# Peptides against a protein of PDB entry 8OXM, part 52

Target 1, 371 residues: chain A of PDB entry 8OXM
Amino acid sequence: FKAEFRLAGGVNLPKIIDCVGSDGKERRQLVKGRDDLRQDAVMQQVFQMCNTLLQRNTETRKRKLTICTYKVVPLSQRSGVLEWCTGTVPIGEFLVNNEDGAHKRYRPNDFSAFQCQKKMMEVQKKSFEEKYEVFMDVCQNFQPVFRYFCMEKFLDPAIWFEKRLAYTRSVATSSIVGYILGLGDRHVQNILINEQSAELVHIDLGVAFEQGKILPTPETVPFRLTRDIVDGMGITGVEGVFRRCCEKTMEVMRNSQETLLTIVEVLLYDPLFDWTMNPLKALYLQQRPEDETELHPTLNADDQECKRNLSDIDQSFNKVAERVLMRLQEKLKGVEEGTVLSVGGQVNLLIQQAIDPKNLSRLFPGWKAWV

## One batch from the design tools (peptide; aimed at target 1 V11)

Design b2_p19_6_s3 (made by RFdiffusion4, then SolubleMPNN; from b2_p19_6, 9 letters changed)
Fold by OpenDDE base, seed 3:
Structure b2_p19_6_s3 (fold): chain B 371 residues (1-371), chain A 19 residues (1-19)
Amino acid sequence: as target 1 above (371 residues)
Amino acid sequence: TVEEELAKKMEEAILEARK
């Protein structure tokens, strides 16, 4: 370990530690404080299992459909080391950094990221109609630029084309697997892009099994397929490569139903895997800038007393776990809104839900649905 | 929906935890 550490920004002040491996390679490691890295560790294991299923199928193997995984070493309930994905950048940092973000560089006359955020926060407590109108105004004045990521990083046209395909495949694979697992909180800082491979790395996997739907502002999209995410795919957008990769991923997931159900069942009943949404976690995820000033967490250490109502919590927990398993089984059967869909029909519905500006306008403003 | 009822209970529990 180097003696020097950098603070990453954020409430939990994660420490970036540079480590020299026994191979003499420097690896950045993110030490998150106060975050339960067990959820990330468990979800990385699930992603590895999904990758194994995808590698066994000839059609997904030929397409190199994989979810990028990272090494998680949980050190305690509230601390661990993430192997920081060296050579990755948050898509939000590339797109909407205040100094040199791609939106500011390529679209200097559009609304600033701050103006967009402000407009959406002003309507946060308003009707869905008012949110939709303001979201459409924001979208009109904040045009996609993520196509420029691959253009900046890959100057050779053949390499550029291959990397754009790798990106599109990564979005497709992670979107479908993320949907099956009910992965939420897919804001622009929780999705990294590898500057060498153009593949996505999903981090902060704490909102899973559709627990984003029980947030005070519920999640209304199955995955992040916002305008910049689509712009990175190039001229075909969601059509062609993306759609076909989603369909092939969904085919493998549906054909692996028994395996996926068994895995998720074990995880849902693991007493060490806290996947349930709690009020403190919901408050943290949807904290408003105005609410930041007063929450001195007088977390007095005596939270031992909340252990007593375990029996009613246990019955409620078991009912929630059963419902999650039932909904997972429905997804793996292609049951959407009480209707059995083909793989193509299910993938089409999910794409339409993810790109619907009515769904996107209802999201928490911190999710940045206009990016 | 059961999700809307859970979201309401979550909102109520957040409001109680703020008191």
Scores: peptide ipSAE 0.068, ipTM 0.732, DockQ to the pose 0.056
OpenDDE base, seeds 1, 2, 4, 5: peptide ipSAE 0.019, 0.008, 0.007, 0.016; ipTM 0.521, 0.464, 0.437, 0.498

Design b2_p19_6_s4 (made by RFdiffusion4, then SolubleMPNN; from b2_p19_6, 9 letters changed)
Fold by OpenDDE base, seed 2:
Structure b2_p19_6_s4 (fold): chain B 371 residues (1-371), chain A 19 residues (1-19)
Amino acid sequence: as target 1 above (371 residues)
Amino acid sequence: SVEEELKKKMEEAKLEARK
């Protein structure tokens, strides 16, 4: 390790360290000092298994459908080394950086990212109707610009087209795999884009198995398919390549039901994999930017759980785990809202849910549903 | 099998997380 480190931007001030490998190659590493990297490590393994399933199927292999993975080395329950995804940028940094974000560059007369956030924070405790009206006003005055990512990075038209397809396929694969696993907290800083491949890298995988639905502000979308995410696909939007890639991914997931259930069952009962939502984690995920200064999550969750009878905790945990498995089985059967859907019907419902401005307006303002 | 490969990776990850 070099003695010099750089601070990455973000709440937890992760340290970027340069590591010299035994091969003499310098590699950038991200050191997170307070996050449970075990969740990320476990979810990366699940993604690798999903990739194996996708590579076995001819239709998904032909489309190169993969979820991007990164190496996680957990050093402790609260610290670890992430292999820094070199040549990636958070989509939020590209889109809504205060100084030189794409929205400011391409849409200088639109609302600022700060104005949009402020407007949505003002209505955070209001009715769903008031949230929807303000969200529609924000959306009207904050038009999508993510199409310019591929245009800026890929000047050759043939390369640009291939990279836009790679992006669209990556969004489709990660959306469906993420939905099956119940992956939450898909805000614009938790999704990186690779500047060379145009593929997405999902980070901070701590909200899984639909635990985002039990947050103080419940998650109302199956995955991130916001206006900028769609704009990055180009003129066809969600139609054509994206929809077909979602359907082909969903076909593989549904045809792999037994394997996926067995995988998730082993994970749910792994005592080293704390996937459950706790109050401190919920507060951290939905903290206001103004409140970021004081709440060091230094309170060991360990101290409060010690007093409940082990038997009642185990029974409550088992009931939640059983419910997660039941819901996963429903998804893999195409059961949505008590109705059995075809793959095309299920994918269509998920797309409609993800793009519905009523669902998007209900999300926590920190999720930035207008981006 | 995919399951055996997963079990093996999970055991390896558990072994690494215990170090």
Scores: peptide ipSAE 0.015, ipTM 0.499, DockQ to the pose 0.021
OpenDDE base, seeds 1, 3, 4, 5: peptide ipSAE 0.006, 0.000, 0.005, 0.000; ipTM 0.434, 0.335, 0.413, 0.319

Design b2_p19_7 (made by RFdiffusion4)
Pose (drawn by RFdiffusion4):
Structure b2_p19_7 (pose): chain A 334 residues (1-279, 317-371), chain P 19 residues (1-19)
Amino acid sequence: FKAEFRLAGGVNLPKIIDCVGSDGKERRQLVKGRDDLRQDAVMQQVFQMCNTLLQRNTETRKRKLTICTYKVVPLSQRSGVLEWCTGTVPIGEFLVNNEDGAHKRYRPNDFSAFQCQKKMMEVQKKSFEEKYEVFMDVCQNFQPVFRYFCMEKFLDPAIWFEKRLAYTRSVATSSIVGYILGLGDRHVQNILINEQSAELVHIDLGVAFEQGKILPTPETVPFRLTRDIVDGMGITGVEGVFRRCCEKTMEVMRNSQETLLTIVEVLLYDPLFDWTMNPFNKVAERVLMRLQEKLKGVEEGTVLSVGGQVNLLIQQAIDPKNLSRLFPGWKAWV
Amino acid sequence: SLTPKQEAVVAKREEILEE
């Protein structure tokens, strides 16, 4: 074990450690004290199950739809450890960096990130109309730059297109799975982009199962589909590879709702922390019902096809009305 | 009321906004 450890930031102060194995290769681990990783263990297990199901299905096997997973090992009710992701860079560090940010490098005339943060802070005390107007003004003077990422990393057109296609597929799959699992904490620091495979990886998974509505600022989108992600998917935008991949993933999930429910039914016997406190679990049953409704496409008794559900999700995600009410720190304009 | 996880998420977002 290495004698030194680093802090990753945050109120809980997670610890980062390096271990040297028998082969001598250093491996980085993140021990997360005062936090419950059992929910993250369930998320990783369902991620692996979805990846296996996508691999089994011939339709998705050809499309090479995969979910990037990292091992999470719970150690106690209030602690655990997880595998650190190597070879990845934060999206916000690439895009909105103060020093060498992509938006500053490409579009110096556009508004800086500090100006946008100041405007968002000043407008949080305003009403809906002023928030919508400021958001539209910010979007008018802040064009997406993320489309140049592979352009700056993959000079060869074949490799560039391969990486763009893998990025688009990974974004579609991750967005579908996050909507199904109700993942809400999807700001720039929770998503890491690989420098080689260009596949997005979700690292935080801190809150899910429709927890953003519990937060003071409700999450009005099921997944992150901001202007930067859509521009980076290509000229075609959401239409094309993203829509088809979302439909295929939704079909696979509808075909495997049995396996998904089997995986998620680990609850109701060993409830995790933050639940059943302050004296057939209530919230567990509620989230199981919500997941079943999402999987069956019933909701309030209404039937919805896979294509219609995908179109509705795209409309909700790209709607500026929903983006205006989001948390300013979520970086909806970014 | 908010759980420790939910408070930590709000605090983290506030730090990002302050940046």

Design b2_p19_7_s1 (made by RFdiffusion4, then SolubleMPNN; from b2_p19_7, 9 letters changed)
Fold by OpenDDE base, seed 4:
Structure b2_p19_7_s1 (fold): chain B 371 residues (1-371), chain A 19 residues (1-19)
Amino acid sequence: as target 1 above (371 residues)
Amino acid sequence: MLTPRQKAIVEELEKILAE
């Protein structure tokens, strides 16, 4: 390895290192500490399988519908190497960076990202009505700007149009695949955008199989389709290209039910794949910025006392796995709230759920549903 | 099982993470 490293932003302070391979090629790698990359590695394999299914279908292949993948090499339960997604930026960094964020540049008179977060944190323990009212005030005073990403990066109008379509297709594919796999809402720092392709890369896949619904503040959206995510699609928003790409992706997923169920079943029962939400992980995912200071690494010691009745744990795990498989089967049948929907009906419901400001207002404020 | 070379890489990366 080279002796120099760069810090990537984020709570876990991942280190960007340059490595010379045995082939003499320099490769940039992200070394992530204090994180279990096994879930990321597994989810990348599932994404590769979904991509294989999408490439087999003529309609999805013609649209180049793919979920972007990166190489993950888990090294330990707490460390691993990620392929550095060269030429990607977190959507959150582009949008809400303190100095040069697109919101500050294009909307200097809007609320700051900090003001928005503060307002939503103040109502975190309030009624859904109060959360909704404050969320609407925040949204009114924090207007979407993500359209400017493609406009800044792609000056040629024809290229700009193609890249906006690539973005829209990437959002559609990742949204539907993410819904099927139960990835839920994605923090804006965990969505990278490729500055050359305008495609999204989803990182930090620590929430899967709808485990976001059992968080202290449960997820209320099937995927991230916030105002900025929609703004990046241009004037048609969720209509036209996005909707059609969601429908075509959902058609492939539903038609691949047996394959997807078999894969997920194998993963859910893999003893090396801990996908379950634990209280510590839940706390970490929904920590307040003010609470970041107190997680000293001492929490490693008390994993010994949860050696309570192995029999009740195993029965509880199996029941959770069965419930996840049952819900996956429902999704792949188009069963939503006990009703069988067409692909178009299911996709429409998911889009409406994802863009509903009532659902968005109920999300954990740390995930910035107004961005 | 990690190869001896992979193990050495892990140990080097763990050092880089500990710095």
Scores: peptide ipSAE 0.027, ipTM 0.499, DockQ to the pose 0.033
OpenDDE base, seeds 1, 2, 3, 5: peptide ipSAE 0.025, 0.019, 0.021, 0.021; ipTM 0.474, 0.452, 0.466, 0.461; seeds 1, 3 fail the geometry check

Design b2_p19_7_s2 (made by RFdiffusion4, then SolubleMPNN; from b2_p19_7, 9 letters changed)
Fold by OpenDDE base, seed 5:
Structure b2_p19_7_s2 (fold): chain B 371 residues (1-371), chain A 19 residues (1-19)
Amino acid sequence: as target 1 above (371 residues)
Amino acid sequence: PLTPRQKATIAELEAILKE
């Protein structure tokens, strides 16, 4: 390995290392510590299955609707190598880098990313009304700039238009697949963008099956469709291409109900796949950046197993697994809040929920809902 | 089973993660 590494950002500070393969080729690798990469590996397999379903359908195949996947090589329970998608950058690194982020470059008179974060942290323990008011003030003084990503990377107008379309399709496919699987923790460091394809790569897949809803600050959106995400689509925003790609993806998912239920059932009862939210993981995901210094949770495995009888743990697990399967079946039937919706009705509801500033203002400040 | 070379690579990666 080369002695130099780069930090990819995020709480676990994943290290980007350059290595020379046995083939003599230099390859970038993302080395994650403390993450159970088995969860990522399992979710990548589910994404590959979803891609197979999307490739079989003529309408989704013609639109090139795919969720980007990466190769995961789990090394240990505490270490693993992700095939670093060479030529990807976290959307947070492009947008809100402290040195030269796109918001600072294109909107120098707006609030800094730090000022926005500080304002939202100050109201974190306040009412939903106070959070909403401060979120609206932050949004007014922090205007979207993600349109400039494609403009900086793709100087030819025809290529620029094609890449903006690829981006919009990638957001649509990953949003609907992510919703069906209940994918959470979609902060700006867990979403990469490919600098060559303009497609999104979702990383850190440890919050799945709506386990984000049981966090101390529950997740209130079905997927990330924030103002910068929408700005990257161009003038039409969520209308036209994005909506149609969501509808066509949802149609394939709903028509594949039996296959998706069977796959998820096998995964939920796999003893090697820990998808359940535990209190330590919940605390870790919603730690304050200021508290990062002291609480390295030494996951001392010796913290008292409260002797909940093995029977009560197993019964509680089975009830949670059954609830996850029931909710997945509802989503695949188009059941939202006890009402059966059409594909267009369901997609419309999800878009409205994801862009609602009341829902966005209630998210954990570390999720950066104003970006 | 991991090869001796794979075990050495894992140990090197785990050392890099501790730094």
Scores: peptide ipSAE 0.015, ipTM 0.399, DockQ to the pose 0.034
OpenDDE base, seeds 1, 2, 3, 4: peptide ipSAE 0.000, 0.000, 0.006, 0.007; ipTM 0.303, 0.327, 0.354, 0.340

Design b2_p19_7_s3 (made by RFdiffusion4, then SolubleMPNN; from b2_p19_7, 11 letters changed)
Fold by OpenDDE base, seed 5:
Structure b2_p19_7_s3 (fold): chain B 371 residues (1-371), chain A 19 residues (1-19)
Amino acid sequence: as target 1 above (371 residues)
Amino acid sequence: MLTERQKATIEELNRILEE
């Protein structure tokens, strides 16, 4: 390895290292410590399977509908190496970096990212009505700018149009597959954009199978379709290309029900795949930036082993796994709130849920629903 | 089983994580 490393942002401060392979090629690696990369590795395999299904269908293949995947090499239960997605940037770094973020550059008279976060944190324990009012005020004074990503990176108009189309297709594919798999924690640091392809790379796949709904602040949206995400699509927004790509992705997923259920069933019962939300993980994901200083991990391991009999733990696990499989089967049948929907009806419902400011206002402030 | 080269690479990566 080279002696120099860079810190990637985030609580665990993952290290970006350069290494020379046995082939003499230099490669960037992300070394993540204090985290179990097995969940990411498993979810990448599921995404590769979804990509295989999308490539078999003529309509999704013609549209080049794919989820971007990366290589994961688990090293231990608490460490691993990720393929560094060379030429990617977190959408949060581009949009809301404190120094030179696109919101500050293009909208200098709007609220700062810090002011928006502060306002939403102040109402975090308030009513849904108060959260909605403050969220609407924040949104009015923090206008979307993500259209400028493609304009900055792609100066040729023909290339710019092609890349904006690639972006819109990537958002649609990842949104629908992410919904089917119940992927949560889609904050602006967990979504990278490729600076050459304009495609999204979803990272930190540690909240899956709708486990985001059992967080202390439940997730209220099926995927990230916030104002900046929509602004990157251009003038048509969610209409036309995005909607059609969602519908075609959903059609392939629904027509692949047996394959998807079989794969997810094997994964849910794999003793090496911890997909269940635990209280410590839930606290970590929804910690306030102010609370990061005082949580010395006094893991007082002396919190009583509530020796729930192994039998009661196993029975509780099996009931949760069965419920996840039932909900996956419902999604793949188009069952939403007890009603069977067409592909177009289901996709429309999901889009409406994802863009609803009432749903967005209820999210944890760290998710940054106004971006 | 990991090769001795793979073990040494893991130990180097763990040291890089501890720094």
Scores: peptide ipSAE 0.015, ipTM 0.380, DockQ to the pose 0.031
OpenDDE base, seeds 1, 2, 3, 4: peptide ipSAE 0.009, 0.006, 0.005, 0.023; ipTM 0.394, 0.384, 0.402, 0.440; seed 4 fails the geometry check

Design b2_p19_7_s4 (made by RFdiffusion4, then SolubleMPNN; from b2_p19_7, 9 letters changed)
Fold by OpenDDE base, seed 4:
Structure b2_p19_7_s4 (fold): chain B 371 residues (1-371), chain A 19 residues (1-19)
Amino acid sequence: as target 1 above (371 residues)
Amino acid sequence: SLTARQKATVEELQKILEE
């Protein structure tokens, strides 16, 4: 290991460590602290399986619809080594870095990222109407700039156009597969963009199977499709390429129902795969920046007392797992709110839910739904 | 690394996908 480390962006301040392998090759390693990298490792395998399904279908294969995957080596529940995606940057770092973020560079007269966060945190406990009004004010004074990512990285117009299409396809594939797996909204630091391919890499997969809906501030979107995510697609936004790629991905997912159910069933009942939302994890994911200071390491002790009623815990776990499987089956049948939708109807509903300012205004302010 | 059990599950799921 080299003695130097870099901080990667993200909530958990992962450390990038360069290591020399036994083969003499330098490999970048992302060392995450405090995260169960087993969940990331399992979800990367599910993504590989989804990629296999997408490669079997001629329409998705022709479009090169894939989820970017990375190698995860869990070391412990609290530490692990991720293969660092060399040549990737967190979209949040590109957009809202304090010194040189794209919002500050292209929109210097807009609200700062801090002002936006402050305004939304002030209304966090307020009505949905008041949250919506403040969110609309924030959005009006914090205009999207993510279109400039491809423009900065790809100066040739033909390359720029191809990379914008690659980005749009990557967002579509990850959004639909993310919806099927119930990944929900993704913090802007947990979405990396590849500076060469313009494809997205999703990291920190600690919320899956719609467990984001049981957070203290429940998720209200099926996936992250915020204004900057849409702005990166260019003038067509969610229409045309994005919509068609979502539909083609959803067709493959729905046609692979049995396989996906079997995969998820095996994962839900894997005793080594803790996918359930616990109160401590929920608090950690929705902690206020002001509350970060007080998490003393003493939280090791009380994991013992929850062991008491084994029989009720197993029954509760099985009921949650069964509910997740039922909801997955509904998604794969196109059942939304008790109605069977076509692929186009289902994809349309999901897009509308994901871009609705009313849904976005209700998200946890820490996840920056205005970015 | 996946646990030996998770590897076996993935290998089994890969076989189900390869059939």
Scores: peptide ipSAE 0.016, ipTM 0.493, DockQ to the pose 0.021
OpenDDE base, seeds 1, 2, 3, 5: peptide ipSAE 0.000, 0.009, 0.007, 0.011; ipTM 0.334, 0.385, 0.376, 0.503

Design b2_p19_8 (made by RFdiffusion4)
Pose (drawn by RFdiffusion4):
Structure b2_p19_8 (pose): chain A 334 residues (1-279, 317-371), chain P 19 residues (1-19)
Amino acid sequence: FKAEFRLAGGVNLPKIIDCVGSDGKERRQLVKGRDDLRQDAVMQQVFQMCNTLLQRNTETRKRKLTICTYKVVPLSQRSGVLEWCTGTVPIGEFLVNNEDGAHKRYRPNDFSAFQCQKKMMEVQKKSFEEKYEVFMDVCQNFQPVFRYFCMEKFLDPAIWFEKRLAYTRSVATSSIVGYILGLGDRHVQNILINEQSAELVHIDLGVAFEQGKILPTPETVPFRLTRDIVDGMGITGVEGVFRRCCEKTMEVMRNSQETLLTIVEVLLYDPLFDWTMNPFNKVAERVLMRLQEKLKGVEEGTVLSVGGQVNLLIQQAIDPKNLSRLFPGWKAWV
Amino acid sequence: MTTKLQHVVEDREMELEEE
């Protein structure tokens, strides 16, 4: 074990450690004290199940739809450990870096990130109309730059297109799974982009199962589909590879709702922390019902096809009205 | 609101103020 450890930041102060194994290769682990990783363990298990199901299905096997997973090992009710992701860089660090940010490098005339943050702080005390107007003004003077990422990393057109296609597929699959699982904490620091495979990886998974509505600022989108992601998917935008991949993933999930419910039914016997406190679990049953409704496409008794559900999700995600009400720190304009 | 959600809100607020 290495004698030094680093802090990853945050109120809980997670610890980062390095271990040297028998082969001598250093491996980085993240021990997360005062936090419950049992929910993250369930998230990783359902991620692996979805990846296996996508691999089993011939329609998705050809499309090579995969979900990037990292091992999470719970150690106690209030602690655990997880595998650190190597060879990845934060999206916000690449895009909105103060020093060498992509938006500053490409579009110096556009508004800086500090100006946008100042405007968002000044407008949180305003009403809906002023928030919508400021958001539209910010979007008018802030063009997406993320499309140049593979352009700056993959000079060969074949590799460049391969990496862009893998990025688009991974974004579609991660977005579908996050909507199904109700993942809400999807700001720039929770998503890491690989420098080689260019596949997005979700690292935080801190809050899910429709927990953004509980937060003071509700989460009005099921997944992150901001202007930067859409521009980085290519000229075609959401139409094309993203829609088809979303449809295929939704079909696979509708075909495997039995396996998904079997995986998620680990609750109601060993409830995790932050629940059933302050004296058949209530919230567990509620989230199981919500997941079943999402999987069956019933909701309030209405039937919805896979294509219609995908179109509705795209419309909700790209709607500026929903983006205006989001948390300023979520970086909806980014 | 649970402790974990409160910490998430505090983290978000600190990150926004720091930037």

Design b2_p19_8_s1 (made by RFdiffusion4, then SolubleMPNN; from b2_p19_8, 13 letters changed)
Fold by OpenDDE base, seed 3:
Structure b2_p19_8_s1 (fold): chain B 371 residues (1-371), chain A 19 residues (1-19)
Amino acid sequence: as target 1 above (371 residues)
Amino acid sequence: LTERLKNTIENMKKALLEE
């Protein structure tokens, strides 16, 4: 360990430490001191299993369909070491950085990221119709620019084309696996892009098993497929490579139903794996910038021993776990809204749900659905 | 339990690799 640490920005002031491995390589590590990294560690193991399944199938192996994983070492319930994804940037940092974001550089006459956020916050408590109208106005005046990521990083046309394909494959694989696992909270800071591979790295896996649907503002999309995410795919958008990679990923997931159910069942009933949404976590994820000032650090997590009878907690937990397993089984059978769909039909429905401006306009403004 | 989960996942990885 080097004696020097850097503070990463954020409420929890995570420490970036440089570690020298036994191989003599320096590796940056993020030490989170307040977040439970157990959920991230568990979900990374599930992603590694999904990658193993994807490597067995000839069609997904040929396409190099993988979810980017990182090492998580939980040290305690509140501390862990995350392998910092060196050479990655949050997509939000590239797109909507206040000074040098791609939207400001390429679209200087569009609304600022701040103006977009403000407009959507003003309608946050309004009707779905009013949210939709304001979202459409924001979208008209905030045009996608994520195509420029690959163009800036990869000047050689052949490399640029390969990297755009790698990006599109990464979006497809992570979107389908994320949907199967019910991964939520896919805001622009929780998705990193590797500056060398153009692959996505999903971080902060604390909203899983569709627990995003029980947030105060429910999640209405199966994964992030916003206009900038699509723009990064280039001229084909969601058609061709993306759709085919989603279908091939979904085919492998559906063919691995028994394995995936068994893994998730073991995880759901692990008493050390707190996947359930709690009110404090929900408040933290959907805090308003104005409400950040009043959360005094004095709420000891120990006061969650509210004496609900152990029997009622266990029965309620078991019913939620059973519901999650049933919904996972439905997804793996292609059951959507009570109808059995083909792989192509299911993938098409998910794409339509993810790009629907009515669904996007209903999301929490902090999710930045216009980006 | 975390060790049992790790062992179950490792055993499932092994069983999958042996097929």
Scores: peptide ipSAE 0.009, ipTM 0.449, DockQ to the pose 0.018
OpenDDE base, seeds 1, 2, 4, 5: peptide ipSAE 0.007, 0.008, 0.008, 0.013; ipTM 0.372, 0.465, 0.394, 0.409; seeds 2, 5 fail the geometry check

